# Peptides against a protein of PDB entry 6RGO: the designs that were tried, part 67

Target 1, 392 residues: chain A of PDB entry 6RGO
Amino acid sequence: MALKLLGFNQDATCFSVISSNKGVTIYNCDPFGKCFELEKSTSNDEELDFLVEMLFSTSLIAVVDKTIGASKRKKLKIVNTKRKATICELTFPHEIMDVIMNRKIICVVLKSDQIFVYDISCMKLLRTIDVRGEKLKSTSKFRNSEAVGDIGVRVSLSTDNNSILCYSSYSKSDKENAPLNDIVVFDALKCIQINVLPAVHQSNIVCIACSPDGMLMATASEKGTIIRVFKTIDTENDEPILVNEFRRGSRPSRISEMKFNHDNTLLACVGESDTIHIFALPVTTTEADANEDDTLQQSSHSLSSSINGLQYISKGLANRFGKIIVSKIPTQSQQRHVAYIKIPENAKYRIGFPKDTTNTIHICGEDGNYLVYSIPRNEVGPCTLVKSNTFD

## One batch from the design tools (peptide)

Design b1_p21_2_s2 (made by RFdiffusion4, then SolubleMPNN; from b1_p21_2, 9 letters changed)
Fold by OpenDDE base, seed 2:
Structure b1_p21_2_s2 (fold): chain B 392 residues (1-392), chain A 21 residues (1-21)
Amino acid sequence: as target 1 above (392 residues)
Amino acid sequence: KEEEKIKEIQKLLEELEKLLS
């Protein structure tokens, strides 16, 4: 059967899949099993396409049927899975490309490069963000968005109550072909732009992850060779703070998903490669928890001193080549993964971090595997398989 | 009708806050 993965929920307690025969199925991770099924409404052999976003482990899901007809692709359904009933429907002027939510906010991304921000508690529209409208004020020509079907606005939302929204925006370059290589940081509750990170990559951003607390964001371009981690809110001298630059690989390969763990110590990435990569983030020691193990401090001090040395090189190069805020961290100083998982080359995988175990990762594949891995703490190497289940 | 929908969403959000507390 052809499976299509929709992904994990915010806390990796559930994941959703499309089965060509059954429709949408939601699985619980622990105990492992089916918790909801949405049967296909049509007997047609048409390839099922859905967006499904689940609100944590609750009975609230957002569903978009993308399978049949332009009218359904513009409809967001809010469904109560326990009642098997549609609570409400929203209709948009354009096709829905993505839906993300947390405890406060639903964001709906349209093919028109618009982001609709809703208060989930009342389904009230708080803001329409027109990512293209800012560009159109500078560049008169509508790019016919028809040709490159896969480059659109990317979004990520913090899972906390702060509701930090990170989205890709068009560079202010006078080029008719301005890339989606800027990041905007937006307070989705207050509807205020907090920060703008210009030209964070040389090409379009295809993947964004916000940390659960909204304090960090990770970005990857179409090349998928470099992942950059920035602070979302904090700035240094009105400039964006680059926290990390990770090298996934030397060969170009698209990244489809990135996730932070719940304590911001790990960043995982998955995509078209045979490998899930896990990177370690520097622990920002706030002074308060200074009581436990002295042994980890030596490694953090060496990393912070190397980052400070890189900041000095960045100031010297920034002055010569204009507003390329991304200091080219020398390729030699780019951090590698600390852990990895090998996956089948032809199977798409999705990733999630559970809340209770910061060194555990959940993965699921279009091959019908749900796998739980332990991440090594003190060594660079493969993750250890802890649990496996199959689904259909 | 609209008030009943909002009340149903609010109940699901109250169930969520109890799961996350």
Scores: peptide ipSAE 0.481, ipTM 0.931, DockQ to the pose 0.823
Fold by OpenDDE base, seed 3:
Structure b1_p21_2_s2 (fold): chain B 392 residues (1-392), chain A 21 residues (1-21)
Amino acid sequence: as target 1 above (392 residues)
Amino acid sequence: KEEEKIKEIQKLLEELEKLLS
């Protein structure tokens, strides 16, 4: 059967799949089993396409039917899975490209490069973000090119209550073909822009991950060779906003998903390659708890490769947003993965980090495998398979 | 009708807060 992966929920307790024969199925990870099925409404052999976002382990899901007709692709349904009933339906002016949520916020990304931000508790619109801005409304060249590939606004939302929204934006270059290579950091609750990171990659950003607490953000471009990790908030200290630069590989390969673990110590990435890569993040020791004397000489071999290559690119926007340090870290000093998982080259995978086990990763494949891996702490190497299940 | 929908969402959010406590 053709499976299409929708992904894990925020805490990796569930994952969602599309089965060509059944429709949408949600699985529990532990105990492993089906928890919800949404039957296909049509007997037609049409390729099923859905967006499904689950709110943690709750019976609340957001569903977009993308299978049939331009009208359905503009409708977001909030569904109670226990009742198998639509609670509410929202209709948008354009096709829905993505839906993300946490316990406070729903963000809906449209093909028009608009982000609609809702308060989940009352389904009220808090903000409409137009990523093209008012000046670009005159370039009525909607990329009506059906053939212009999967380059749109990318978003990620913190899973906590802070509700930090990171999204890709067009560079301020007067060029008609400005890349989506800026990042905006947005407080979705207060509806304020916190930060703007200009030109974080040379090409369009195709993947973004926000940390659970919203303190960190990871980005990857179309090349998928370099992953950059940034602080979302400017600290008053002269600390670099760019905290890490990781090398996934030498060959270009699309990254489809990235995730932080719940304690911000690991970043995983998956995509078109045969390998899930897991990177170690430096623990930001907040200096505050340095008072207790416990002399555990953990020889933290500080994999602080001295990021001496921080070139201050003082681009002339210095007046309102501080010196954005985009380091050209030399290719030789780029950190590699600390762990990896080999996956079949022809199978798409999704990744999730469970809350309670920071060194465990959940993965699921369009091959029908749900796999739990243990991540090695003290060595660079393969992850160990702990549990496997199959689904159809 | 709209109030009933909001009450149902609020109940699901209360279920979430119990799962995360």
Scores: peptide ipSAE 0.489, ipTM 0.932, DockQ to the pose 0.870
Fold by OpenDDE base, seed 5:
Structure b1_p21_2_s2 (fold): chain B 392 residues (1-392), chain A 21 residues (1-21)
Amino acid sequence: as target 1 above (392 residues)
Amino acid sequence: KEEEKIKEIQKLLEELEKLLS
């Protein structure tokens, strides 16, 4: 049976899939099992396509039916899974490309490069963000080319209450083909732009991850060779703070998903490659906790040598030529993965970090595998498979 | 009708806050 992965929820307690025979299915991770199924409303042999965003392990989901006709692709349904009932439906002027939520906010990304920000508690529209801006509306021929692939506005939302929204934006280049290589950091609750990170990559950003607390963001371009991690809010001399630059690989490969773990110590990435990469982030000790007890001295020594690298990264962004925040972090200082998972070639996988176990990663594949891996702490190496389940 | 929908969402959010507490 053809499976299509939709993804994990915010805390990796559930994942959703499209089954060609059943429709949308949600699985619980622990105990493993089917917890919801949205039956096919139509007997048509059409390939099922859905967006499904879960609100953690609750019975609230957001669903977009992308299978049948242009009208449904513009409709967001809020569904109660326990009742199998649509609570409300929102209709948009354009096709829905993405839906993300936390406990406060729903963000709806349209094919028009608009982001609609809703307060989930009342389904009130808080903001419409037009990423193209007014000036580009006059010259933007609708990218009617179905053939200009998956290059649209990318978004990520913090899973906490701060509701930090990171989205890709067009660089201020007067070129009709400006890349989506800027990042805007937006307070989705206050509806305020907090920060702008200009030209974080040379090409379009195709993947963004926000940390659970909204303090960090990771970005990857179409090349998918380098992942950059920035502070979202903090700036140094009005310039963006690059915290890390990771090398996924030497060969171009699309990154489809990135996620931080719940304590911001790990960043995982997955995509078209045979390898899930897991990177270690430096623990930013907030200066406030420097006053309490001496006893944690021994374990910090191995990471302290990496902290001296952080001062080099900030100075590296101050490149004299002001146009591209390509800190040429020398290729020598690009950190590699600390852990990896091998996955089948051409298998689409999704990743999730459970809240309770910061050194555990959940993965699921369109091959019907749900896998739990332990991430090594003390060595660079493969993750250890802890649990496996299959789904259909 | 609209108030009932909001009330249902709010009930689900209250369920979430209990799961996250």
Scores: peptide ipSAE 0.497, ipTM 0.935, DockQ to the pose 0.867
Fold by OpenDDE base, seed 1:
Structure b1_p21_2_s2 (fold): chain B 392 residues (1-392), chain A 21 residues (1-21)
Amino acid sequence: as target 1 above (392 residues)
Amino acid sequence: KEEEKIKEIQKLLEELEKLLS
């Protein structure tokens, strides 16, 4: 059967898939098994398409039927899976492109480049963010949004209560063809813009990941060769702080998903390549634990010596020459993966990090494989398969 | 009706806080 992956929940305890014959199925990871099925509402042989966002391991899901009819694609259903009942339905002026959720917030991304921010506890609209801004309202040339089906606003939300929302925005270039290469950091609870990271890539941003605590953000462009990790809130001299620059590969390949682990020590990425890459992040030793074990310093020194070369991205040069300042980071500062997983070519995979095991990664494929891997410690190499299950 | 929906969501959020405690 044709499977389509919807992804893992926030803590990788469940994942969602579309089965062509059954509709949406949610699997529990441990113990492995079906925990929910959403029946196909249509008898037609139409290709099923859905968005499903889970609230952790709860019975609360957000569902969008994208299969057929422009009216359904504009409807968000909040469903109780235990009751198999729709709690509420929201209707939007445009097609829903993405839905993200945490314990406090639901964000709904529309094809209009609008982000609707809701308080989950009361389903009250807190903010509508118009990413196009007021300037693009005057140019009646709606770019035929048909031809560029893959370029839209990307979002990521912290899984904590701080509810840090990171989204891609259009560069302030007076060109009708401004790329989505800026990042805005937004407090979704207070509805305040915290930070703006200008021109973080040369091309449109196609993937964003926020850390669970909202303190870090990873970005990838359409090229998918370089991943950048920034601080979200902290700035030095009003400039964005680049924490890491990772090289996924030399060949262009789209990154479809990135995730941090729960302690911000690892960043995983997956996409169109035959390889899931896992990168190590430098552990920011908070000054407090500096007292005890002298012995761990020797291994950290080899990683720390490579970090001292990360020069700050200064605001001042972005405006005049369109030369993205990022060219000053020496290619020598680009860290490679510390671990990898080989996946079948042309198989789409999704990734998740479980909360309790920071060196474990969950993956699932459109090939019907659910796999648990152990990530090697202190060595560069392949991950070890720990558990495998199949689904249909 | 709207209040009943909000109460159901709030109950699910209370279940979540118990799972994360």
Scores: peptide ipSAE 0.495, ipTM 0.934, DockQ to the pose 0.822

Design b1_p21_2_s3 (made by RFdiffusion4, then SolubleMPNN; from b1_p21_2, 8 letters changed)
Fold by OpenDDE base, seed 3:
Structure b1_p21_2_s3 (fold): chain B 392 residues (1-392), chain A 21 residues (1-21)
Amino acid sequence: as target 1 above (392 residues)
Amino acid sequence: DEEEKIKEIQELLEELEKLLS
């Protein structure tokens, strides 16, 4: 059967899939089993396409039917899975490309490069973000999205109450073909732009992940060879906004998803490659003034990966136009994965980090495998398979 | 009614708060 993965929920307690025969199915991870099924409305052998975003382990889901007709692709349904009923429906002027949510906010990304931000508690529109801005409305060359590879706006939302929204934006270059290589950091609750990170990659950004707390953001371009991790907020301290640069590989490969674990110690990525990569993040030791003398000789074999390669983004080389020079970390100082999972080359996978086990990763494949892996702590190597289940 | 829809969403958010406590 053809399966299409929709992904894990925010805490990796559930995942959603499209089955060509059944429609949308949601699975619980533990105990493993079906928790919800949305039956096909049509007996036609049409390829099913849906967006489904689940609110943690609740019976609240957001659903977009993309299967049939341009009108359905513009409708967001909020569904109660226990009642199998639509609570409310929102209609948009353009096709819905993505839906993300947390316990406070729903963000709806349109094909028009607009982001609609809603308060979930009352379904009130808080903000419409036009990523093209007012000046670019005249270049109404809608990229005819018949090209299967269409580079649209990418978004990620923090899973916490801070509701930090990170999205890709067009560079301010006067070129008609400006890349989506800027990042905007936005407080979705206050509707305030917090930061703008210009030219974080040389090509369009195709994947973004926000940390659960909204303090970190990871980005990958079309090349998918380098992942960059940034602080979302400028600290008053002269600390570099660029915290890490990871090398996934030397060969170009699209990254489809990235996730932080719940304590911001790990970043995982998955995509078109045969390998899920897991990277270790430096623990930002807040130097709390722990004056207490306790002599625990923890032999910190600090893997002092020589962080010396973080060339100070010296605030001083703000060229006349406020261009943050993202100093390229030298290719030799780029950190590799600390752990990996091998996956079938022809199967798309999704990833999720469970809340209670920071060294565990959940993965699911279009091959019908749900797999739980343990991440090694003290060695660079493969993850260990802990649990395996199959779904249809 | 629109009020009944909002109430149902609020009940689901209260379910979430109980799951996260």
Scores: peptide ipSAE 0.508, ipTM 0.936, DockQ to the pose 0.872
Fold by OpenDDE base, seed 2:
Structure b1_p21_2_s3 (fold): chain B 392 residues (1-392), chain A 21 residues (1-21)
Amino acid sequence: as target 1 above (392 residues)
Amino acid sequence: DEEEKIKEIQELLEELEKLLS
């Protein structure tokens, strides 16, 4: 059977899959099993295409049927899985490309490079962000983006109540071919732009992850060789703070998903490569919890000496032309993964971090495997398989 | 109809707050 992965929910307690025979199935991770099934509306052997976003472990899901007809691709259904009923339906002017939600907000990304921000509690539209219109205000030329394939606006939303929205935006370059390589940080509740990170990569951003608390953001370009981690809100001398620069690999490979763990100590990435990479983030010790064990300080000192190299680079070459050149961290100071998982070639995988176990990662594959791995704490190496289940 | 839909969403959000508390 052809499986297509939709991904994990916000806390990795559930994941969603499209089965060609059954339609959409939602699995619970623990105890492992089917919790919801949405049967396909069509008897045809057409390739099923859906967007499904689940609100944590609740009975609330957002569903877009992308399988048949341009009209359905513009409709978002809010479904109660317990009642097996559609609560409400929203219709958009353009095809829905992505849907993301948290406890407060639903964000709907359209093919028109528009982001619709809703208050989930009343389904009220709070804001329409026109990423293309912002570009047009800065650059006089309409790019007919219809022909440039899989490059659209990317979004990530914090899973907390702060509802920090990070999205890719077009650079202010007068080039007809301005890449989606800026990041905007937006308070989705207040509908205020908080920060703008210009030219965070040389090419289009294809993957963004916001931390659960909204304080950190990870970015990857089409090359997928370098991952950058920034502070979302905090700035130093009105410049973006680069916290980390990670090297996934030397060969170009698309990153499809990135996730932070719940305490912002780990960043995982997955994509077209045979390897899930897990990176360690520096623990920002706030001065308050200075009471517990000396043993973690030695690992932080080796990271802090590499971070002191990063602080020297935060003296941006503010070249006289207002381009924040994200200083190329010397290739030698780029951090590598601390852990990895080998996955089958040609199987797409999705990743999630459970809330209760900061050193555990959930993964699921289009090969029908749901796997739980333990992440090594004190060594650089492979993750250990803890649990495996199969799904169809 | 709209009030009942909003009420049903609010009931699901109250279920969420109970799961996260």
Scores: peptide ipSAE 0.510, ipTM 0.936, DockQ to the pose 0.872
Fold by OpenDDE base, seed 1:
Structure b1_p21_2_s3 (fold): chain B 392 residues (1-392), chain A 21 residues (1-21)
Amino acid sequence: as target 1 above (392 residues)
Amino acid sequence: DEEEKIKEIQELLEELEKLLS
């Protein structure tokens, strides 16, 4: 059967899939099993397409039927899975491209490059963000958006109550072809723009991950060779703080998903490659718990390579290519993965980090595999398979 | 009713707060 992965929920306790014959199925990870099925409303042999966002382990899901007809693709249903009933329906002016939520807000991304921000508790619209802005409304010859089906506004939301929304935005170039290579950091509750990270990549951003606490953000471009990690809120001299630059590989390959673990110590990425990569983030020791004197001199060479060497080489090549403001970390200081998982070629996988086990990763594949891996500590190597289940 | 819908969403959010406590 053709399976299509929708992904894990925020805490990786559940994942959702589309089955061509059944519709949407939600699986519980532990104990492994089906917890919800949304039956196919149509007997037609049409390819099923859905968006499903689940609110943690609750009975609250957001559903968009993308299968058939422009009218359904504009409708968001809030469903109670225990009652198998639609609570409410929202209708949008354009096709829904993405839906993300946390315990406070729902964000709906439209094909028009608009983000609708709702208070989940009352389903009230807090903000409409127009990512194209007012200036692009006049000169938008609707480029035949049919061929550019893969380039749109990307979003990520913190899973905490701070509700930090990160989204890709068009660079302020007077060119009709401005890339989606800026990031805006937005307080979704207060409806305030907090920060703008200009030109974080040379090409369009295709993947964004926000940390659970909203303090970090990872970005990848269409090339998918370099992943950058930034602070979201903090700035240094009004400039964006680049925390890490990771090299996924030398060959271009699209990254479809990135996630931080719950303690911000790991970043995983998956995409079109045969490999899930896991990167270690330097633990920012907050100065507070320095008082316990325990003299365990284990000279574990902490790879605290003090990245003090962000010398702003202000070399005046003012030439016509948009100033990539992000100082390239020297290729020698680009960190590689600390762990990896090999996956079948051409199988799409999704990733999730469980809350209770910071060194465990959940993955699921369109091949019908749900796999739990242990991430190696203190060594660079393959992850160890701990649990395997199959689904159809 | 819109009030009944909001109430049902709030009950599910209260379920979430119990799961996260």
Scores: peptide ipSAE 0.520, ipTM 0.939, DockQ to the pose 0.822
Fold by OpenDDE base, seed 4:
Structure b1_p21_2_s3 (fold): chain B 392 residues (1-392), chain A 21 residues (1-21)
Amino acid sequence: as target 1 above (392 residues)
Amino acid sequence: DEEEKIKEIQELLEELEKLLS
């Protein structure tokens, strides 16, 4: 059967799949089993396409039927899964590309590069963000969005109450073909722009992850070779703070999803490669409890290995247009993964971090595998498979 | 109709608050 993965919910307690024969199925992770099924509305052999966003483990889901006709692709249904009933339906002027939700906010991304921000508690529109409107003041040409594939506005929302929305925006470059390589940080509740990170990559951003607390964001471009982690709110001298720069690989490969774990200690990425990569983030030790003077003279044998690594001062080509965020991190000091999972080359996978187990990752594949892995703490290596289930 | 829809959403949000407490 052809399976298409929709992904995990916010806390990785559930995941959603499209089955060609059944429609949408939602699985509970523990205990493993079906918790909801949305039957196919049509008997036709048409390829099923849906968006489904679940509100944690609740009976509230947002559903978009993308299978048939331009009209359905513009409709968002809020469904009560216990009642199997549509609570409300919203209709948009353009095709829905993405839906993201937390306990306060629903964000709806349109093919028009518009983001509609709703208060979930009353389904009231708080803001329409026109990502093109900021560009159209500079560049009149509608990119015929038909020709350039899956390049659109990317969004990520914090899972907490702060409701920090990170989205990709067009660079202010006078070029007709300005890339989606800026990030805007937006308070979705207050409807205020908090920060703008200009030119975080040289090419379009294709993947964004916001941390659960909204304090960090990860970004990847079409190349998918470098992942950058930034602070969302904090700035240093009105400049964006680059926390980490990770190397996923040397070969270009699209990253489809990234996620932080619940405590911001790990970042996972998955995509077209045979490998899920897990990176360690520096724990900001709050200096508070460092009163215990335990003078472990760890003889820092300064292995001053004089890596006379040429300071390739990458003369950041100060291209005349905007300060490119010059990586403060030398290419030689780019951190690699601390852990990895091998996956089948031809199967798309999705990732989730459970809230209660910071060193556990949930993954599911279009191959029908749901897998739970333990992440090694003290060594660089493969993750250990802890649990496996199959779904159809 | 709209008030009943909002009420049902609020009941589901109250279910979420109980799950997160």
Scores: peptide ipSAE 0.521, ipTM 0.939, DockQ to the pose 0.874

